# Designs tried in a protein design run: peptides against a protein of PDB entry 7UQJ. Part 26

Target 1, 160 residues: chain A of PDB entry 7UQJ
Amino acid sequence: PELYQNFNITPPRGVLFHGPPGTGKTLMARALAASCSSDERKITFFMRKGADILSKWVGEAERQLRLLFEEAKKHQPSIIFFDEIDGLAPVRSSKQEQIHASIVSTLLALMDGMDNRGQVIVIGATNRPDAVDPALRRPGRFDREFYFPLPDVKARFKIL

## One batch from the design tools (peptide; aimed at target 1 E62, target 1 (a further copy) K56 V58)

Design b1_p12_6_s4 (made by RFdiffusion4, then SolubleMPNN; from b1_p12_6, 8 letters changed)
Fold by OpenDDE base, seed 1:
Structure b1_p12_6_s4 (fold): chain B 160 residues (1-160), chain C 160 residues (1-160), chain D 160 residues (1-160), chain A 12 residues (1-12)
Amino acid sequence: as target 1 above (160 residues)
Amino acid sequence: as target 1 above (160 residues)
Amino acid sequence: as target 1 above (160 residues)
Amino acid sequence: VPLNTTPLTATL
């Protein structure tokens, strides 16, 4: 938030963290939340997994997404982090495709309905950017993409 | 690939990465892919989770495995990474045991059908090497095993 | 173990590792197991995921927990690590709530039944401490809690 | 915050 204010840059509505598993996308999203949290300004961090949206909230997924976005708006400044957002992709059944289409359409509508004045940032993390619905990657949604490269092999062999 | 060529060593068809979760097996498989990728030689990295093979591809798992191996052959040099390969093991039901037996038999046939001349490496990662079907650990399949020890405690305290 | 012996401190029966995902709770539990393992004293590390207790062991979860604790007692010194212990929480169905209540009650009884003389440490890891049943957080169970902060942002940008 | 919650960094 502060960085975007200082540069007069409209904060992105949605940021897609993509890259190989274990590159620390989830951990970066939270490091951003922690580093932007001062004693005066605690950022509320909301996390959901894409697979949990489909599995735990069958029949209520849309309502739970709406509640999540309203709670994030109430607790501004806030981050909504969708881990494994590619897990919203349907398992191949006509019924699951319909359920997925409704959940994705709801998420699109919620992201489109975010006022640019709100201090709500949405972060999606995926290991499969090509499995993320192209509609989520359009301007005003996940319009910024950050590639998480593998840490340099030399740096990794110092950790292992 | 280059290391095996320089030493006149037959490249292993399959490498089993085993060891405790969070030791970075998945991340090593990818660091190997990235470090062996030069500007001239991009290694195509395919990833599948063992649990996804059973759950997402019910009735098509065999076909999806065949397609994966054919795609990997087309995009040589390539790595097929099976994360959580112990997740192919059935949950205890006679129907799941039959489905597992067919998927494992298909994977065995695909690994056995890899020509030693191909630049396709299969990496399996597991936290439970004893839960990996012994048939997968035979020569010509996952015939090399790498233990991933826990990172040295001293290295970890520099990251925390 | 050795640290607690040297300070004449009764080793905690249960330690709850809580904090944001990717802070390395799982990897700390194992680094502790590795650092307390000398050549003379190998700590046996048992790992279970909370979601696996509910999904893989339907109808046998209680028996599998009992077997796990008896195996840990036989292989002292030992660590039982429950990763994602908040995954014991039911998915919203009356049948899953009953199954959860029985599994949690069994885990409580097994933790309460641990003799203070045993070198068995139970570690629970969660990203949602508030989703952990308060009964598990009582004295003689998970009576110590360790917060895993996000690693300092500056340390992370040196790894990326 | 439960009475027995400590930062890992403060206990090491």
Scores: peptide ipSAE 0.000, ipTM 0.207, DockQ to the pose 0.038
OpenDDE base, seeds 2, 3, 4, 5: peptide ipSAE 0.000, 0.000, 0.000, 0.000; ipTM 0.168, 0.276, 0.267, 0.313; seeds 3, 4, 5 fail the geometry check

Design b1_p12_7 (made by RFdiffusion4)
Pose (drawn by RFdiffusion4):
Structure b1_p12_7 (pose): chain A 160 residues (1-160), chain B 160 residues (1-160), chain C 160 residues (1-160), chain P 12 residues (1-12)
Amino acid sequence: as target 1 above (160 residues)
Amino acid sequence: as target 1 above (160 residues)
Amino acid sequence: as target 1 above (160 residues)
Amino acid sequence: PREASPREASLP
């Protein structure tokens, strides 16, 4: 931590996995979760699939998001993987419902808002990155974007 | 206050920060929240978002807005910051649930019934200005609209 | 009435001020209420909003609307003004609440209960006219309309 | 006194 405090830098804490289907996005997330449970320093892994938080009550989806990010604050070494994040956080449109744009606005305020979110890495895997809200694809929330391509010759050999 | 009585004008009590992502809106609100808590006279900063207002009960979201504005009037030199305000106050539509138009109507009534002395300042950052209701964007509610643009060369040099 | 009842032209049961925001609709009702700054028993003015009638309870909103209309009949020549009547009477649909739908179902029955010797006029204002419920715009209700446009050059010169 | 039913959000 002194290396990052030597400068006035904060580490990048957000990655967006994107690429075609079957290219290794969930596999890489699975390997990262298995590696986080065997290094004997507790990096807590929070798994979230799509719109897992959707509810029929008003304001319960934003409450579940606030609880997920707060339980992430309780244990500092924690990770949040959002599988299929283009179903949870679509581009905010006036035509669609307000529960979607309200989830996206809560996710924006919880990733880089007024309060600091802590040592919480946020990973999102998507096949459709341009269905993710563009305010979610900027540094401070999903700093990096890993493009997982279809494998080239050497990579297919190595996979086989 | 005598300057604002000599000319028959009312000081603006509302600001709408708007601009592209990552251009300085939450940063300015964070710097103003730190400047509210330093000096010999104290300004009280009230931070809000759509999750700690929206409720599942009838008449509880508008009651939370009224409690916010009454508590800010009690601590009279005050700032109220609504982040991602297009999620809290979207454009009113009959094809949406009634709770969003009811929040926008309660917010319009509470802003039209403020102290009328420049005591409670209301600051909102929408990232998208068209999504916010036009009734809130008229002078009397959110008087000033600060456009935080993408920085030009001299501004990028100063930021770097 | 000695003059206007000679010709049998009935006064309107419901007159609707509609237009863009900031066009002076609330000013006209405030100026008509200052024309109620006159002596009693003539042009009693009631200033209500699309809020501060609707409540948590199930009967106080309709009971209060029936009482407002009864006090309007008690002082015979009277005007009821509903500012932001889309807040009190939104479009009834299947995303609509039950308490607003019953407010509309009582306001319609109270406007059809108003006698032909027109001594209670109900003026209502809105910035979005096709968001008020369609039933109050039928004949025998809010049927005469006043469009309040943005000002032209001479009108802006007089305003300045 | 009677109270209104709780509010519910619509889902796709």

Design b1_p12_7_s1 (made by RFdiffusion4, then SolubleMPNN; from b1_p12_7, 7 letters changed)
Fold by OpenDDE base, seed 3:
Structure b1_p12_7_s1 (fold): chain B 160 residues (1-160), chain C 160 residues (1-160), chain D 160 residues (1-160), chain A 12 residues (1-12)
Amino acid sequence: as target 1 above (160 residues)
Amino acid sequence: as target 1 above (160 residues)
Amino acid sequence: as target 1 above (160 residues)
Amino acid sequence: REYWEPLEALLP
């Protein structure tokens, strides 16, 4: 919140972190949460894996998404981080269309229903931005994208 | 490819990255992909989690593996990275033998069927090399193993 | 083991690593495993995700936990690392109470049943210590907690 | 519009 406020940028409803796995998307989402957390203003960080929402909550995925957004709104300023969002909202493919369509539609509605005054940032992490439903990448949703490049060989030797 | 070509080493069909979680196996697999990618020659990086192939594709896991190898061959030079490969090809245990045996057999056949001239590298990451079916660790499959040690305490304090 | 032995500290039966995702909880759990591994004394590292125990082993989660602790005891000195332990032992909520209650009860019994002479360390990693069943945070279980702060901006630029 | 902001712009 504060980072976006400091730049007079209307906080994006959603930010898509894309790039190859192990590039620190989750690390960055959390680093943002902590760097935006002051002693006066703690940011609540919610994490869900896209695949877990589908697999753990068969038949309740919509309700779990609604609860997540309600909880995030209740604990604002907050970050909702969706790890592996391509697992939650894959591009509509013929065989999986019905189950995924409802969850995607619910996520779209929840992102659209976030009042612009709410201090809730949604971060989606994916390894495949093209595997994310294009409807999620539209303005007012995941409308900002950050590429996580692979660290150079020189940077790698500092991480290893 | 180029790294192995530069050393006149026949590129291993498979490389097993083993070592504890968070040691950068995925990061290294990707860093290898990036370091072997030139402006002229982009390497396509495919990632699958072993657990996801079993759980997401119940009854289609074999087909998904075949499609993955076909796509990797189509987009060569390419890297297929199996994260948590012990989840895909666990050591044959009595109760899970039938479902896992077919998937393991398919993966073995796909690795054996890779023409030595194909620029497809398969990287398996595991936290437990001993939990990987020994058939996958034979020559022509995951025949090279890289241990990912934990960074020394001194290196850890640079990562933390 | 050795790190705790060197301090004449009775090795905690369980250590809770909590902090934001990507802060290196898994990296640290592993770094501890390697730093406690000597050439003479290899530590066996077992990893499970809390979510995977629930979702992969529906109806066998208790048996899988028992087998995990038996295997860890057989291969002592050993570390059992539960990633996303809040997925395994969420705070008891009304609708999920029955399935989770049994798994939590089994995990509690297994942690309580660890003979203090056993060289098995259990590390739970969570992003939400408050989402972990308080019964797991009691003495003789996950009775030590380590907060993983976000690395400073300067440390982040070395990891990214 | 893909807003490719450098990762540095995400960091305070």
Scores: peptide ipSAE 0.006, ipTM 0.297, DockQ to the pose 0.030
OpenDDE base, seeds 1, 2, 4, 5: peptide ipSAE 0.006, 0.000, 0.007, 0.000; ipTM 0.393, 0.219, 0.374, 0.258; seeds 1, 2, 4, 5 fail the geometry check

Design b1_p12_7_s2 (made by RFdiffusion4, then SolubleMPNN; from b1_p12_7, 7 letters changed)
Fold by OpenDDE base, seed 1:
Structure b1_p12_7_s2 (fold): chain B 160 residues (1-160), chain C 160 residues (1-160), chain D 160 residues (1-160), chain A 12 residues (1-12)
Amino acid sequence: as target 1 above (160 residues)
Amino acid sequence: as target 1 above (160 residues)
Amino acid sequence: as target 1 above (160 residues)
Amino acid sequence: MEYWEPLTASLP
């Protein structure tokens, strides 16, 4: 939030961090939450793993997503970080689980229902952006994408 | 490998990266692998998730671990990175699964069986170092531990 | 560079990452370099430790800094990361080393001499921002500062 | 002068 305010930029509703595993997506999301916070203005960071929402919240996943967004709204400015979002929001074309389709639909509705004036940023992280439902990657949802490439081999050695 | 050679240091057999989720453990492990690689000397990086070894290799997990270590030995210099190693090697005092005890025992034997002269480094990453079997944290195994604290708040957002 | 271009933002010349040790400053600099790179557009990352420039380049440190900036300019878009920059650029008011003053003066001149149109970003990291020469923290140099505090325990709990 | 390659390479 504050970064975008300082640059007179409207913060995106949703940012998709994508790239190979261990490229620092989760770290960057935390760093962002951190850097937007001050002693005077703390950002609340909410983190969920996509697969954990499906496994731990079987039958209640939609309600838990709604509660998460409500809690994020109550604790503005806030960041919701979905790690491994491809686990939560698989592509609809996969024949299998009606449950996935319902959770995706709820997440779509929650992202669409965010007031543009809200100080809630949603960050999704994935190793497989093509496995994320394209409906989530449309304007007003995850409308900004950040590629986290694997750092090149030679560039890494001098970093140690 | 090369980093330790440049400092005249014997590389550890095993390094435990621990700290809260998304502190960059996986990123650092990859950065280390890349940083030890040059155009002339490439390090092969092997990555496995602890929980995936249990779920994807049901009944063959021990064999798959042996094969992984053999392949890493063939592709020296190499790094084996176990992400979420607490999922693979839970503390023995947990009453539950004989399967976990066998996999842990195999991993112990594989780490003990690494020749100190081998250019294989094992990096374990966990959010819960206390959930990792203490036997893995002894000398000759994960005998070095690196704490990855959560990076604090304000600095990261202006970087986006 | 690219991240700033994508947001129609002029990249800063210099960014100072400061905060307690282990707060992820170096990790963030790497993550930034990585995230600003794409398959189509590679960012070259240059890293130096402040103390290493003094110790390894005794008598040639100024020349090595000049060469570093020239090489970064040749490999645009690029990032120069100075880890532990307080080791390179101590406050001038500290009575001790004329060598430090000369190196600091060279770094000042190099940062001032960067064309604003250049795609070179300089990131300095320190645990002691107050030990960094204030002249480096002026507009046109490290004109953006990012504090990497130690995460408060309570802030961590809402991140989980 | 230690040359740093671009941070774009895929890990093997």
Scores: peptide ipSAE 0.000, ipTM 0.330, DockQ to the pose 0.084
OpenDDE base, seeds 2, 3, 4, 5: peptide ipSAE 0.000, 0.000, 0.000, 0.000; ipTM 0.197, 0.259, 0.284, 0.214; seeds 2, 3, 5 fail the geometry check

Design b1_p12_7_s3 (made by RFdiffusion4, then SolubleMPNN; from b1_p12_7, 7 letters changed)
Fold by OpenDDE base, seed 1:
Structure b1_p12_7_s3 (fold): chain B 160 residues (1-160), chain C 160 residues (1-160), chain D 160 residues (1-160), chain A 12 residues (1-12)
Amino acid sequence: as target 1 above (160 residues)
Amino acid sequence: as target 1 above (160 residues)
Amino acid sequence: as target 1 above (160 residues)
Amino acid sequence: REYWPPLEAPLP
């Protein structure tokens, strides 16, 4: 949170945490939520797994996404964390599922519909950033990407 | 691994990390592997998702588990990390899948077959410890359990 | 980073990550650094271990700290991460080491000397927050503390 | 001692 203020960076609506499995993406999102919560100011943290929305809410996934965003808006300041977001928003070029394309379109619309003045941050986490629909990675959506490297890599956060 | 040596603790055959999603279970397993690795002593880290073994290795899942344990033994000191182990080892009373029962039986046998003198530690992670077969939670298998709570939001990030 | 801007939170100069070993403090610091870097804006991440500064730089530790802060300032936006900061900044009341008191005094001066407009964030991580000199925990230094709880031990650490 | 993170065994 603090780094963007000190650095005079406009906060994105969406943040994509990507990197190898078990690099602490989900833990980071939780710790960020905790770090931004005080006794005076609690942040509501919503968490969903991408695959769970598809599997548990077949045919209702779009409605569930809309409800999630409305609930997050109602309980602002809030964080929506999508774990394994590649399971929710697969690349459109994957021929197979019209359902996925519709869910992606709904998520795109929800991300675009976020008021910049709203205290709702969306964090997506993936092990496969290349499997996330490029449309989600555009400005005003997940326009910031954070690579969680394996612990060995030279502390060059070369976020290429 | 090193923690057990330094503390003169007999390493368990298996450790179950359980707790809500995104409590850092997978991260902890990696961090433990890293913390136990030195320039003089590298630990090999094997990671599998429970559901992936079922879905990707239909009919070969048992063989893949055997190969994984043999490879881990060959590359000792090593850690085998099963993420979402409830997807691999569902409760036996779940009527539906004979396939799951066979995979669970293979995993039980592999856990039982680990020589206590081997430098192979198995870490299972789950969000649903109650969904893990109780047979895996017996002595000589996942006989140690570590709860990963939600980061208590009561940790006053007094962001003054 | 973003959460502080959206939530109108004044960023601290220093952040103390504390909690039991393996709670992901070091990983969190790395992930925050990653999370604040974009293609347009790279953050330089400096990492030091507290004990390493004492052991490797006996008699030069103060100079090394000064050089570290100057280098971080030169490469701003930057993060200085002190892992195991209790090894660097022991409680002054611990009678034993005049050397530690001098290093602590240097670190205090460096933290105080940071311009609030500077894009340098200092993150300290410790397993023993009570072992960190209380002077470092004052406003303008590590004035924010983040507890990384153990996964609540209520899950039976039946370490039999 | 520089702790080398474990080599991730490549996913097969």
Scores: peptide ipSAE 0.000, ipTM 0.391, DockQ to the pose 0.057
OpenDDE base, seeds 2, 3, 4, 5: peptide ipSAE 0.006, 0.000, 0.009, 0.000; ipTM 0.373, 0.364, 0.290, 0.403; seeds 2, 3, 4, 5 fail the geometry check

Design b1_p12_7_s4 (made by RFdiffusion4, then SolubleMPNN; from b1_p12_7, 6 letters changed)
Fold by OpenDDE base, seed 4:
Structure b1_p12_7_s4 (fold): chain B 160 residues (1-160), chain C 160 residues (1-160), chain D 160 residues (1-160), chain A 12 residues (1-12)
Amino acid sequence: as target 1 above (160 residues)
Amino acid sequence: as target 1 above (160 residues)
Amino acid sequence: as target 1 above (160 residues)
Amino acid sequence: MEYAEPLTASLP
């Protein structure tokens, strides 16, 4: 945060990790959280799964997202990791499309509402970056994207 | 570090940022350093330019690299950011090829010599990832690579 | 395609694959075409090499590009894969610069002329993303970029 | 030969 402030660099609000399954997106997110965490300053790591936002939070997903961002703000510096963020993308049902639209709209608003002074970073991971709502991938949201290639079979076994 | 230790996951020793000019690679490296820095635990950020390693350190580049890594180790947690790391690539002279080979060999050795217990992260940035020595891009070195796409025109103006 | 239509999300008109040689860009493009192809709905895959556009089509490159896009439109859903798209970049000759400028201008116009209703995706692959005309990398053209890191030596042999 | 000062920013 202070480095961003000292350089007047607005930290990326969101980073999108994408690549095939098992490429270590979740691992990297955790690794980043760990590398940034010290004995003196721990980064609070929050993890949610995109499919869980749609399914487990049916009718309360927007509230749970708000609570998550509030908790992340309260426990700064913090990382919010959304695994399978494409799981917010609607499956083939009109009812899910409406739910998706509401949840994504809430996430957009929350990402837009993060003050540049906050030490909250959002990391989204997906296997399907094309299924991620383009609005999430605009500047000030997931404005940075990192591709995770398939490790070779040996590297895949090191990630499992 | 500790999360990597807890999961027996060796933290990435190096991350390669690549993408077109003005995509904010340097900004992101600084941003990462900042996001990882707290009032309680500051990350020491070291920056070197690849072209400077070749040109400014002629005859002492290897020593300066060693000193840089020693300082980074002394001031852990730390980030070493090599901007334009492709600037270590030889320009069209046999003498520069020899200088390149020596410097890159030293950098390889330094990255390989970073104990998993260290809180030193190396970030390389390049516009020309193909010009980066493939040996630097192997597991245990720059084993993670992040592409920085061209932001839209609006986002590019925010990075300048 | 239909998911993009259902959400009124204009599919990315172009995706840029970039990374060092032998990182599986061509393989991934083919894999995407295959994974998107079902027994019921086959994706037509067109492939051209950037160097072939400059050299083999001297004087007819623009016409061949138009024909390619017409064929792709006729055989929707389709993928046009330009391998080594940086091969459209001029080599150090004034005559090649003029040819390049004309061909790139034609490609820009063809990408811009793709109706949002089309099921044609353009994938460009390059080892030198910095050598790709910046105009091709703007929103509505190659607006998505994917980095292909060097697989380790073992993974490279699996791609060959 | 001015030694380019290492931009050691200890950034908080």
Scores: peptide ipSAE 0.000, ipTM 0.177, DockQ to the pose 0.027
OpenDDE base, seeds 1, 2, 3, 5: peptide ipSAE 0.000, 0.000, 0.000, 0.000; ipTM 0.276, 0.179, 0.192, 0.196; seeds 1, 2, 3, 5 fail the geometry check

Design b1_p12_8 (made by RFdiffusion4)
Pose (drawn by RFdiffusion4):
Structure b1_p12_8 (pose): chain A 160 residues (1-160), chain B 160 residues (1-160), chain C 160 residues (1-160), chain P 12 residues (1-12)
Amino acid sequence: as target 1 above (160 residues)
Amino acid sequence: as target 1 above (160 residues)
Amino acid sequence: as target 1 above (160 residues)
Amino acid sequence: PREHPPREHVLP
């Protein structure tokens, strides 16, 4: 931590996995979760699939998001993986419902808002990155974007 | 206050920060929240978002807004910051649930009934200005609109 | 009435001020209420909003609307003004609440219960006219309309 | 005194 405090830098804590289907996005997330449970320093893994938070009560989806990010603050070494994040956080449109744009606005305020979110890495895997809200694709929340391509020749050899 | 009485004008009590993502809106609100808590006279900063207002009960979201504005009037030199305000106050539509139009109507009434002395300042950052209701964007509610643009060369030099 | 009842032209049961925001609709009702700064028993003015009638309870909103109309009949020549009547009477649909729908179901029955010797006029204002419920715009209701447009050049000169 | 039921979303 002194290396990052040597400068006035904060580490990148957000990655967006994107690429075609079957290219290794969930596999890489699974390998990262298995590696986080065997290094004997507790990096807590929070798995979230799509719109797992959707509810029929008003304001319960934003409350579940706030609770997920808070429980991530309780244990500092924690990770949040959002599988199929283009179903949870679509581009905010006036035509669609307000539960979607309200979830996106809560996710924006919880990733880079007024309060610091802590040592919480946020990973999102998507097949449709341009269905993710563009305000979610900037540094401070999903700094990096890993493009997982279809494998080339050497990579297919290695996979096989 | 005599300058605002000599000319028959009311000081603006509302600002709408708007601009592209990552251009300085939450940063300015964070710097103003730190400047509210340093000096010999204290300004009280009230931070809000859509999650700690929206409720599942009838008449509880508007009651939380009224409690916010009454508590800010009690601590009279005050700032209220609504982040991602297009999620809290979208454009009123009949094809939406009634709780969003009821929040926008309560917010319009509470802003039209403030102290009328520049005591409670209301600051909102929408990232998208069109999504916010046009009744809130008229002078009398959010008087000023600060456009935080993408920085030009001298501004990029200063930021770097 | 000695003059206007000679010709049998009935006064309107419901007159609707509609237009863009900031066009002076609340000023006209405030100026008509200052024309109620006159002596009593003539042009009693009631200033209500799309809020401060609707409540947590199930009967106080309709009971209060029936009482407002009864006090309006009690002082015979009277005017009821509903500012932001889309807040009190939104469009009834299947995303609509039950308490607003019953407010509309009582306001319609109270406007059809108003007699033909027109001594209670109900003026209502809105910035979005096709967001008020369609039933109050039917004949025998809010049927005469005043459009308040943005000002032209001479009008802006007078305003300045 | 009577009260209304809690508010609910209409989900797709």

